# Peptides against a protein of PDB entry 7MKK: the designs that were tried, part 70

Target 1, 71 residues: chain A of PDB entry 7MKK
Amino acid sequence: SMKEKVKAKLVEIRKFVPFIRRVRIDFQDTLSKVQGHRLDALVNLLDREDVSMSSLNKIEVIIDKLRTRFN

## One batch from the design tools (peptide; made by RFdiffusion4, then SolubleMPNN)

Design b2_p24_7_s3 (from b2_p24_7, 12 letters changed)
Fold by OpenDDE base, seed 4:
Structure b2_p24_7_s3 (fold): chain B 71 residues (1-71), chain A 24 residues (1-24)
Amino acid sequence: as target 1 above (71 residues)
Amino acid sequence: KEEEKKKKEEEEEKFLDELLEELD
């Protein structure tokens, strides 16, 4: 079901939460304050159980961009 | 409640779009 697919995607994306937290802290001086706040909001979003597939797909792209720049 | 949920989802999409743009 779509619900099962969303949950599976969320589990995979959550594996990157520690990485996002590390980027937020380790590169705080490089990131703007706005970017830092958005990364915090991103982590908080991923703590929820009702994230849409659309959002998860965008988050995947965000993580890819972060990985390209920071690791 | 469903309208409120939809509005929250739209706000999330906007936030994610802005973050994507900043990381370009």
Scores: peptide ipSAE 0.612, ipTM 0.864, DockQ to the pose 0.800; fails the geometry check
Fold by OpenDDE base, seed 2:
Structure b2_p24_7_s3 (fold): chain B 71 residues (1-71), chain A 24 residues (1-24)
Amino acid sequence: as target 1 above (71 residues)
Amino acid sequence: KEEEKKKKEEEEEKFLDELLEELD
């Protein structure tokens, strides 16, 4: 079901939460205040269980961009 | 509640889109 697919995607995306937190801290001086706040918000978003597939797909792209830029 | 939910979803999508744009 779509619900099961969302849950599975969320589990996979959550594996990158430690990475996102690390980027937020290690590059705090490089990131703008807005970017830092958005990364904090992203981590908080991933604590929820009601995240849409659309959002999860965007988050996956965001993580890929972060990995490209920050390791 | 439905209006609040919709607003939160719109704000979430906006935030993600802006973050994507900034990371381009």
Scores: peptide ipSAE 0.609, ipTM 0.861, DockQ to the pose 0.638
Fold by OpenDDE base, seed 3:
Structure b2_p24_7_s3 (fold): chain B 71 residues (1-71), chain A 24 residues (1-24)
Amino acid sequence: as target 1 above (71 residues)
Amino acid sequence: KEEEKKKKEEEEEKFLDELLEELD
């Protein structure tokens, strides 16, 4: 079901939360205040269980972009 | 309740879109 797919995707995306937190801290001086705040909001969003597949797909792309820029 | 939920979802999608744009 779509619901089960969302849950599975959320579990996989949550594996990158430690990475996002590290980016936020390690590059705090190079990130704008807005970017830092958005990364904080992203981590908080991933603590929720009611995240749509659309949002999860966007988050996956964000993580890929972060990995490209920040390792 | 449903309208407020939808509004929060729209705001959430907006900040994700903005973050995607900044990371291009």
Scores: peptide ipSAE 0.609, ipTM 0.861, DockQ to the pose 0.649
Fold by OpenDDE base, seed 1:
Structure b2_p24_7_s3 (fold): chain B 71 residues (1-71), chain A 24 residues (1-24)
Amino acid sequence: as target 1 above (71 residues)
Amino acid sequence: KEEEKKKKEEEEEKFLDELLEELD
């Protein structure tokens, strides 16, 4: 079901929370204040259980962009 | 309230879209 797919995607995306936290800390001096705040907000967003598939897909792309730039 | 939920969802989408654009 779509609900099951959403939950599965959320589980996979949450695996990157430690990475996002690390980017936020290790690159704090090179990130803009806005970027830092957005990364904090992103981590908080991933604590929710009611995230849409659309949002999860966007977050997946964001993580890919972060990985490209920050390893 | 349903309006409050809708507003939060709109803010979430805007935040994610802006972050995507900034990381381009």
Scores: peptide ipSAE 0.607, ipTM 0.859, DockQ to the pose 0.627

Design b2_p24_7_s4 (from b2_p24_7, 13 letters changed)
Fold by OpenDDE base, seed 4:
Structure b2_p24_7_s4 (fold): chain B 71 residues (1-71), chain A 24 residues (1-24)
Amino acid sequence: as target 1 above (71 residues)
Amino acid sequence: DKKKKEEEERRQEKFLDELLEELD
């Protein structure tokens, strides 16, 4: 079902939460204040159970951008 | 309740779009 697919995607995306937290802290001096705040908000969003597939797909792109820039 | 959920999804997508722009 679509619900099951969303839950599976959420589990996969949550694997990157520790990475997002590390980027936020390790590179806070090179991130803008707005970028840092948004990364915090992103982590908070991923704590929720009701994130849509559309949102999860965008989050995947965000993570890819972070990985490209910050390893 | 359904309307509130849809509104929250729109706010989430707006937030994510702004973050994507900041990382460009």
Scores: peptide ipSAE 0.648, ipTM 0.892, DockQ to the pose 0.885
Fold by OpenDDE base, seed 3:
Structure b2_p24_7_s4 (fold): chain B 71 residues (1-71), chain A 24 residues (1-24)
Amino acid sequence: as target 1 above (71 residues)
Amino acid sequence: DKKKKEEEERRQEKFLDELLEELD
């Protein structure tokens, strides 16, 4: 079901939360204030259980961009 | 209730879109 797919995607995306936190801290001086704040907000968003598949797909792309740029 | 949830989802997607743009 779609609900099960969302749950599975959320579990996979949450595996990158430590990475996002590390990027936020390690590159704090490189990131703009707005970017830093958005990364904090992103981590907080992933603590929720009611994130849509649309949002999760965008977050996956964000993580890919972070990986490309920062590690 | 339902409208508030949909509004929150739209705000979340806007936030994510802006972050995607900043990371280009």
Scores: peptide ipSAE 0.649, ipTM 0.891, DockQ to the pose 0.837
Fold by OpenDDE base, seed 2:
Structure b2_p24_7_s4 (fold): chain B 71 residues (1-71), chain A 24 residues (1-24)
Amino acid sequence: as target 1 above (71 residues)
Amino acid sequence: DKKKKEEEERRQEKFLDELLEELD
């Protein structure tokens, strides 16, 4: 079901939460304040259980961009 | 509740779109 797919995707995306937190901290001096706040908000979003598949797909792209830029 | 949920989803997507744009 779609609900099960969302749950599975969320579990996979959450594996990158530590990475996002590290980017936020390690590159704090190079990130703008708004970027830092957005990364914090992203981590908070992933702590929720009501994230849509659309959002999760966008988050996956965001993580890929972060990985390209920061590791 | 339905309207509130839809509004929250729109806000989330807007936030994510803005972050994506910044990371281009």
Scores: peptide ipSAE 0.648, ipTM 0.892, DockQ to the pose 0.842
Fold by OpenDDE base, seed 1:
Structure b2_p24_7_s4 (fold): chain B 71 residues (1-71), chain A 24 residues (1-24)
Amino acid sequence: as target 1 above (71 residues)
Amino acid sequence: DKKKKEEEERRQEKFLDELLEELD
C-alpha cells in the first residue's frame, strides 16, 4: 500500500539525519544563515510521521545534493 | 482541520523546493 511505501521511505531517509546534523555543524561557517536554518527545519520535519511521499522524494534529492557537496 | 493540513503541506513543499533550488 501507499502507506507502507511512505513508512519504508521515511525509515530510509531518517538514516541520513545524523549526516544532515553533521553538515549543519561542520560547515556552519560556509553555509548561509538561511541554509543552516533550513537544515535544522529539515531534521525537525523528519521527526514527524505524517510526511508525504512527495516531500520524502524531494528530501532524498536534497540529501543527494548535500552528499555531493559536503561528502 | 483539513484546510490547516493542506496549508501545512503547501508550506512544507515550498520550503523543500526552495532548499532544492539553493543547492543547485
Scores: peptide ipSAE 0.646, ipTM 0.889, DockQ to the pose 0.753

Design b2_p24_8_s1 (from b2_p24_8, 11 letters changed)
Fold by OpenDDE base, seed 2:
Structure b2_p24_8_s1 (fold): chain B 71 residues (1-71), chain A 24 residues (1-24)
Amino acid sequence: as target 1 above (71 residues)
Amino acid sequence: SKEEEDRRQEEFLDELLAVVDSVP
């Protein structure tokens, strides 16, 4: 079901939470306060269970961009 | 509502994408 697909996608995306936290910490001096807050908010969002597939797909794109720019 | 929350999530992520793209 779509619900099961969302749950599976969320589990996979959550594997990148440590990476997002590392970006937040390692580049704390480079990131603006607003940028840091947005990354914190992203981590908080991924801690929720009610994230849509559309959102998860966008988060995947964002993570890929973060990996390109920060890793 | 769920729809409103989804819209808020989308708007947040669009903004975050712009933030990430703005990083040198």
Scores: peptide ipSAE 0.493, ipTM 0.871, DockQ to the pose 0.814
Fold by OpenDDE base, seed 3:
Structure b2_p24_8_s1 (fold): chain B 71 residues (1-71), chain A 24 residues (1-24)
Amino acid sequence: as target 1 above (71 residues)
Amino acid sequence: SKEEEDRRQEEFLDELLAVVDSVP
């Protein structure tokens, strides 16, 4: 079911929460306040249970871009 | 509503994507 797929995707995406937090902290001096706040908001979003599959797919793209730039 | 919240989430993520693309 879509519900089960969403749960599975959310579990996988949440594995990157420590990475997102690390990006925010390690690069805080080079990121703008806006960029830092957006990353915090992203982490907060992933703490929720009501994230859609569409949102999770977009978050995956964002994480991939972050991984490319902040390795 | 659920639909409004989903829209707000996606608008936030679209904005965040643009921000990430601007990171040097």
Scores: peptide ipSAE 0.492, ipTM 0.871, DockQ to the pose 0.818
Fold by OpenDDE base, seed 5:
Formats: structure tokens, C-alpha cells, sequence
Structure b2_p24_8_s1 (fold): chain B 71 residues (1-71), chain A 24 residues (1-24)
């Protein structure tokens, strides 16, 4: 079901929370305050259970972009 | 509502996507 797929994808995406936190901290000096706050908010969003599949798909794109921009 | 929250999430993510694209 879609509900099961959402839960499964959320579990997979949450695996990148440490990465997002690392980006936030390691590049804090090169990130604007706004950029930092948005990354913090992303982590907070991933702590929620009510994230839609659409949101999760966008988050995957965002993570891919972060992985491309930050090594 | 869930619909409103989903909209807010989408708007946030759209903004975040733009932010990430703007990272030097």
C-alpha cells in the first residue's frame, strides 16, 4: 500500500539524517544562516511521521543535490 | 488539516530545493 511505501521510504531517507547534520555543521561557515536553518528544519521534518510520498520524493532530490555539492 | 500541512511541507521543500541550488 501507499502507506507502507511511505513508511518504508521514510525509514530509508532517515538514514541520511546524520549526513544532513554533518553538512549543516561541516559547512556552517560557508552556509548562510537561512541555509543552515532550512537544513535544521529538514531534519526536524524527518522526525515526523506524517510526511507525504510527494514530500519524501522531493527530500530524496534534495539529498542527492546535497551529496553532489558536499562531499 | 493534513492538506494544509502537506502544502506547507511542499512549500518548505520547494524553498529548500532553491536554497540548496544556491549553495556556492
Amino acid sequence: as target 1 above (71 residues)
Amino acid sequence: SKEEEDRRQEEFLDELLAVVDSVP
Scores: peptide ipSAE 0.492, ipTM 0.871, DockQ to the pose 0.815; fails the geometry check
Fold by OpenDDE base, seed 4:
Structure b2_p24_8_s1 (fold): chain B 71 residues (1-71), chain A 24 residues (1-24)
Amino acid sequence: as target 1 above (71 residues)
Amino acid sequence: SKEEEDRRQEEFLDELLAVVDSVP
């Protein structure tokens, strides 16, 4: 079911939460305040259970871009 | 509603994507 797919995708995406937190801290002096706040908001979003498959797919793209630009 | 929350999440993620793309 779609619900099962969402749960599985969320588990996989959550594996990158420590990475996102590291980016937020390691580049704190490089990031603007608004950029930092938005990364914090992304981490908070991933702690929720009401995230759609569409949102999870977009988050995956964002994480890939972060991995390319940071370290 | 759930539909409104989903829309807000999508708008947030679209904005975040633009922010990440702006990082030098």
Scores: peptide ipSAE 0.487, ipTM 0.869, DockQ to the pose 0.818

Design b2_p24_8_s2 (from b2_p24_8, 7 letters changed)
Fold by OpenDDE base, seed 1:
Structure b2_p24_8_s2 (fold): chain B 71 residues (1-71), chain A 24 residues (1-24)
Amino acid sequence: as target 1 above (71 residues)
Amino acid sequence: SMKKLEEEQDKFLDELLEEVDKVP
């Protein structure tokens, strides 16, 4: 079901929360204030369970972009 | 509403996508 797929995707994406936190801190002096705030908000969003598959797919793209630039 | 929440999330994520591309 779509519900189960969403849950599975959320579990996988949450594995990158520590990475996002590390980017936020390690590059705090390089990132703008708004960029830092948005990364914090992204982590907070991933703490929720009411996130759509569409949103999760976008988050996955964001994480991939972060990995490309910071790893 | 759930629809409004999803729209707000979508807007936030779209803006974040743009910001990530602008990181030096």
Scores: peptide ipSAE 0.550, ipTM 0.872, DockQ to the pose 0.840
Fold by OpenDDE base, seed 5:
Structure b2_p24_8_s2 (fold): chain B 71 residues (1-71), chain A 24 residues (1-24)
Amino acid sequence: as target 1 above (71 residues)
Amino acid sequence: SMKKLEEEQDKFLDELLEEVDKVP
């Protein structure tokens, strides 16, 4: 079901929360306040269970972009 | 509502998608 797929996707995406936190902290001096806030908000969003598949797919793209920029 | 929540999430994520390309 879509619900199960969302749940599974969320579990997979949450594996990157530590990475996002690391980006937020390690590059705090180079990130704008807005960028830092958005990364914090992203982590907070991933703590929720009411996230759609479309949102999770966007988050995956965001994470991929972050992984590209921040090794 | 769920619809409103999704709209806010999508707006946030769309903005973040745009911003992440500008991150140093």
Scores: peptide ipSAE 0.546, ipTM 0.873, DockQ to the pose 0.836
Fold by OpenDDE base, seed 3:
Structure b2_p24_8_s2 (fold): chain B 71 residues (1-71), chain A 24 residues (1-24)
Amino acid sequence: as target 1 above (71 residues)
Amino acid sequence: SMKKLEEEQDKFLDELLEEVDKVP
């Protein structure tokens, strides 16, 4: 079901929360205040349960971009 | 509302998609 797919994707994406936090901390001096705040907001968003599949798909792309740039 | 929340989330994520490409 769609509900099950959303749950599964959310679980997989949440595995990258530590990575996002690491990027936020390790590059805090390089990132602008706005960039840092947006990464914090991204982590906070992933703590929620009411995230749509559309949002999760976008988050996946964001994480892929971060992984490309920050190992 | 749920619709408003989703719209705000989408806007935030769209902006972040653009911003990540600018991160050094």
Scores: peptide ipSAE 0.548, ipTM 0.873, DockQ to the pose 0.822; fails the geometry check
Fold by OpenDDE base, seed 4:
Structure b2_p24_8_s2 (fold): chain B 71 residues (1-71), chain A 24 residues (1-24)
Amino acid sequence: as target 1 above (71 residues)
Amino acid sequence: SMKKLEEEQDKFLDELLEEVDKVP
């Protein structure tokens, strides 16, 4: 079901939460205040259960961008 | 509503996508 697919995708995306947290901390001085807050908000969003597949796909793109810039 | 929540999430994520590209 779509619900199961969303949950599975969410589990996979959540594996990157530690990475996002590290980006937030390691580059705190180079990130703007707004950027830092949005990364925090992203982590908080991933703690939720009510995230759509559309949102998860966007989050995946965001993570890919972060991984490209912060390795 | 769930629909409204999704719209807010999408808006937030769209803005974040834009901001990530601006990170030095």
Scores: peptide ipSAE 0.550, ipTM 0.873, DockQ to the pose 0.851

Design b2_p24_8_s3 (from b2_p24_8, 11 letters changed)
Fold by OpenDDE base, seed 5:
Structure b2_p24_8_s3 (fold): chain B 71 residues (1-71), chain A 24 residues (1-24)
Amino acid sequence: as target 1 above (71 residues)
Amino acid sequence: SMEEKAKEEDKFLDELLAVVDEVP
């Protein structure tokens, strides 16, 4: 049932896509090209369905860090 | 391959984690 767990976590993580996009845009002028590209790539990654649980757990950590630093 | 893609994804996420720590 790991497949179902992945699916459920992906649905929950996707709820933060608007937040990630907001961070990307709100700080666009202060972000380096690399930083901006990485955030864009994160959003693109979350559009996929073939993301592992390991990757989703890492993404969750990333989102938590963003939430701590940005609003 | 799928395995290579997974490794690239893992590397990307590790790098992104470091990048986020440097975001102003």
Scores: peptide ipSAE 0.314, ipTM 0.791, DockQ to the pose 0.716; fails the geometry check
Fold by OpenDDE base, seed 4:
Structure b2_p24_8_s3 (fold): chain B 71 residues (1-71), chain A 24 residues (1-24)
Amino acid sequence: as target 1 above (71 residues)
Amino acid sequence: SMEEKAKEEDKFLDELLAVVDEVP
């Protein structure tokens, strides 16, 4: 079901939460206050259970972009 | 409403995507 697919995708995306947190902290001097706040908000969003597949797909793109720019 | 929250979430993600592209 779509519900099961969303749950599975969320589990996979959450594996990158530690990476996002590291980006936020390790590059704090490079990031603007707004950028830092938005990364925090992204982590908080991934703590929710009611995230749509559409949102999860966008988050995956964001994570991929972060991975290309940050270790 | 739940729909409004979903729209705000979508807007947030779109803005974040743009910001990430601007990170040096």
Scores: peptide ipSAE 0.311, ipTM 0.790, DockQ to the pose 0.746
Fold by OpenDDE base, seed 2:
Structure b2_p24_8_s3 (fold): chain B 71 residues (1-71), chain A 24 residues (1-24)
Amino acid sequence: as target 1 above (71 residues)
Amino acid sequence: SMEEKAKEEDKFLDELLAVVDEVP
């Protein structure tokens, strides 16, 4: 079901939460408050269970971009 | 509404994508 697919996708994306947190901290001095807050909000969003597949797909794109730009 | 929430979430994610592109 779509619900099961969402759950599976969410589990996979959550594996990158530590990475997102690291990006947030490593670049804290160069990020604006707004930029930092949005990264924090992304982490918080991934704590929820009611995230759509559409949103998860967008988040995956964002994570891929982060992985490309940040070590 | 749930629709409004979804729109807000999409807007947030679109803005976040822009933020990532702006990160030095």
Scores: peptide ipSAE 0.312, ipTM 0.791, DockQ to the pose 0.711
Fold by OpenDDE base, seed 3:
Structure b2_p24_8_s3 (fold): chain B 71 residues (1-71), chain A 24 residues (1-24)
Amino acid sequence: as target 1 above (71 residues)
Amino acid sequence: SMEEKAKEEDKFLDELLAVVDEVP
């Protein structure tokens, strides 16, 4: 079901929360205040249970871009 | 409303994507 797919995707995306936190901390002096705040907000968003598949897909793209730029 | 929150979330993600694209 779509609900099961969303749940599975959320589990996979949450595996990158430690990475996002590391990016936020390791590059704290390089990132602008806006960039840092957005990364914090992204982590907070991933703590929610009511994230749509559309949002999760966008978040995956964002994480992939972060990985390309920072790791 | 839930709809308003969803729109705000979508806008946030679009803005975040743009910010990440600006990272050197």
Scores: peptide ipSAE 0.310, ipTM 0.789, DockQ to the pose 0.743

Design b2_p24_8_s4 (from b2_p24_8, 10 letters changed)
Fold by OpenDDE base, seed 4:
Structure b2_p24_8_s4 (fold): chain B 71 residues (1-71), chain A 24 residues (1-24)
Amino acid sequence: as target 1 above (71 residues)
Amino acid sequence: SKKEKDKEQEEFLDELLEVVDEVP
C-alpha cells in the first residue's frame, strides 16, 4: 500500500538524521540563524509519522544537496 | 486539516531547498 511505501521511505530517510544533526553542529558558526533553525526543523519533521511521499522526495533532494556541500 | 499540514510541510521544504542552495 501507499502507506507502507511511505513508511519504508521514511525509514530510509531517517538514516540521514545523524548526518543532518552533525551538519548542524559542525557548521553552526558558518550557518545563519535561519539556516540552523531550519535544519533543526527538518530533523524534527523526520521524527514525525505523518510525512507525505511528496515531502520525503523533497527531503531526499535536500539531503543530497547537503551531502554534496558537507562531508 | 491534514491537507493544510501537508501544504505547510511542502512550503517549508521548498524554502529549505533555497536555504541549502545559499549555503556557502
Scores: peptide ipSAE 0.432, ipTM 0.841, DockQ to the pose 0.841
Fold by OpenDDE base, seed 1:
Formats: structure tokens, C-alpha cells, sequence
Structure b2_p24_8_s4 (fold): chain B 71 residues (1-71), chain A 24 residues (1-24)
């Protein structure tokens, strides 16, 4: 079901939460305050269980971009 | 509403995409 797919996707995306946190901290001095705040908000969003598949797909793109630039 | 919340969430993610693209 779509619900199960969403849950599975969320589990996979959450694996990158530590990475996002590390980006936030390791590059704190180079990131603007707004960039840092946005990353914090992203982590907070991933703590929720009511994230849609479309949102999760966008988050995956965001994480890929972060990985390209910071890893 | 749920629809409004979803919209706000999508807008946030769109903004975040822009922010990430602006990172050197």
C-alpha cells in the first residue's frame, strides 16, 4: 500500500538525519543563519510521521544535493 | 487544514532546495 511505501521511504530517509546534523554543525561557521535554521527545520520535519511521499521524494533530492556539496 | 499544512511543507522544501543550491 501507499501507506506502507511512505513508511518505508521515511525509514530510509531518516538514516540521513545524523548526516544532516553533522552538516549543520561541521559547517556552522560557513553556513548562514538561515541555512542552519533550514537544516534544523528539515531534521524536525523528519521526526514527524505525517510526511507525504511527494515531500519525502523532495527531501531525498535535498539530501543528495547536500551529499554532493558536503561529502 | 491538512491541505494547507501540506502546501506549507512543500513550500518549505522548495525554499530549502534553493538554500542548498546557494551553498558554495
Amino acid sequence: as target 1 above (71 residues)
Amino acid sequence: SKKEKDKEQEEFLDELLEVVDEVP
Scores: peptide ipSAE 0.431, ipTM 0.840, DockQ to the pose 0.788
Fold by OpenDDE base, seed 3:
Structure b2_p24_8_s4 (fold): chain B 71 residues (1-71), chain A 24 residues (1-24)
Amino acid sequence: as target 1 above (71 residues)
Amino acid sequence: SKKEKDKEQEEFLDELLEVVDEVP
């Protein structure tokens, strides 16, 4: 079901929360205040249970971009 | 409303896509 697919994707995306937090912290001095705040907001968003599939797909793209820039 | 919140969330993510592209 769509509900199950959303839940499964949310679980997979949440695996990258530690990575996002690490990027936020390790590059705190390099990141602008805006960039840092947006990353914090992304982590907070992933704490929610009502994230749509559309949002999760976009978050996946964002994480892929981060992974490309930050090993 | 949920609809409005969803819209704001999508707009936030669209902005974040651009912000991440500017990260050194």
Scores: peptide ipSAE 0.428, ipTM 0.839, DockQ to the pose 0.757; fails the geometry check
Fold by OpenDDE base, seed 5:
Structure b2_p24_8_s4 (fold): chain B 71 residues (1-71), chain A 24 residues (1-24)
Amino acid sequence: as target 1 above (71 residues)
Amino acid sequence: SKKEKDKEQEEFLDELLEVVDEVP
């Protein structure tokens, strides 16, 4: 079911939460306040269970972008 | 509502995509 797929996707995406937190902290001096705030908000969003597949797919793209910019 | 939440989340994520592209 779609609900099952969303749940599975969320589990996979949450594996990157430590990475996002690391980016937020390690590059705090380089990131703008807005960028830092939005990364914090992203982590908070991933703590929720009411995230759509559409959102999760976008988050995956965001994470991929972060991974390419932050090693 | 769920619809409003989804809209807000999508708008947030769209903005975040732009922010990430601007990250040095």
Scores: peptide ipSAE 0.431, ipTM 0.842, DockQ to the pose 0.834; fails the geometry check

## One batch from the design tools (peptide; made by RFdiffusion4, then SolubleMPNN)

Design b2_p25_1_s1 (from b2_p25_1, 14 letters changed)
Fold by OpenDDE base, seed 2:
Structure b2_p25_1_s1 (fold): chain B 71 residues (1-71), chain A 25 residues (1-25)
Amino acid sequence: as target 1 above (71 residues)
Amino acid sequence: SMKKRAKEEEEFLDELLRELDELDK
């Protein structure tokens, strides 16, 4: 079901939460305040259970971009 | 509301994507 797909996607995306936190901290001086706040918000969002598939797909792209730039 | 939160969430994610694209240039 779609619900199960969302749950599975969320579990996979959550594996990158530590990475997002590290980017936030390690590159705090490079990131603007707004960018830092957005990364914090992203982590907080992934702590929720009611994230849509649309959002999860966008978050996956975001993580890929973060990985490209920040290792 | 849930709809309002969803809209704000999408806008937030879209903006973050845009910013990361600019950083990648």
Scores: peptide ipSAE 0.574, ipTM 0.880, DockQ to the pose 0.684
Fold by OpenDDE base, seed 1:
Structure b2_p25_1_s1 (fold): chain B 71 residues (1-71), chain A 25 residues (1-25)
Amino acid sequence: as target 1 above (71 residues)
Amino acid sequence: SMKKRAKEEEEFLDELLRELDELDK
């Protein structure tokens, strides 16, 4: 079901929360205040359970871009 | 509302994607 797929995707995406936190801190001086705030908001969003598949797919792309830029 | 929150979430994520795309340039 879609609900099961969303849950599975959320579990996978949450594995990158430590990475997002690391980017936020380690590259704080190279990121704008807005970008830093957005990363904080992203982590907070991933604490929720009512995240849509659409949002999770976008977050996955975001993480890929972060990995490309920040290891 | 749920609809409003979902819209704001989408806008937030889209904006972050845009910013990250600019970093790649």
Scores: peptide ipSAE 0.575, ipTM 0.879, DockQ to the pose 0.667
Fold by OpenDDE base, seed 3:
Structure b2_p25_1_s1 (fold): chain B 71 residues (1-71), chain A 25 residues (1-25)
Amino acid sequence: as target 1 above (71 residues)
Amino acid sequence: SMKKRAKEEEEFLDELLRELDELDK
């Protein structure tokens, strides 16, 4: 079901929360204040249970871009 | 509302995507 797929994707994406936190801290001086705030908000968003598949798909792309830029 | 939150969330994510693309320039 879609619900099960959302849950599975959320579990996988949450594995990258420590990475996102590290990017936020390690590159704090490189990132703008707004970008830093958005990364904080992203981490907070992933704490929620009610995240849509649409949002999760975008977050997955975001993580890929972060991995490309920040290792 | 849930609808407003969802909209703001999508806008937030879209903007973050755009900004990350700009970092590669």
Scores: peptide ipSAE 0.573, ipTM 0.879, DockQ to the pose 0.678
Fold by OpenDDE base, seed 5:
Structure b2_p25_1_s1 (fold): chain B 71 residues (1-71), chain A 25 residues (1-25)
Amino acid sequence: as target 1 above (71 residues)
Amino acid sequence: SMKKRAKEEEEFLDELLRELDELDK
C-alpha cells in the first residue's frame, strides 16, 4: 500500500539526518542564515510521522544535491 | 489545517531546492 511505501521511504531517508546536521554545522559560514534555518527545518520535518510521499520524493532530491555539493 | 500545512511544506521544500540549485551556479 501507499502507506507502507511512505513508511519504508521515511525510514531510509532518516538515515541521512546525521549527514544533514553535519552539513549544517560544517558549512555554516558558507550558508546564509536562511539556508541554515531551512536545513534545521528539514531535520525537524523528518522527525514527523505525517510526511507525504510527494514531500519524501523532494527530500530525496534535496539530499542528493547536498551530497553532490558538500560530499 | 492539514491541507494548509501540506501546501506550506511543499513550498518550503521547493524553495530549498531552488536555493541549492543557485549554490551550484
Scores: peptide ipSAE 0.576, ipTM 0.880, DockQ to the pose 0.716

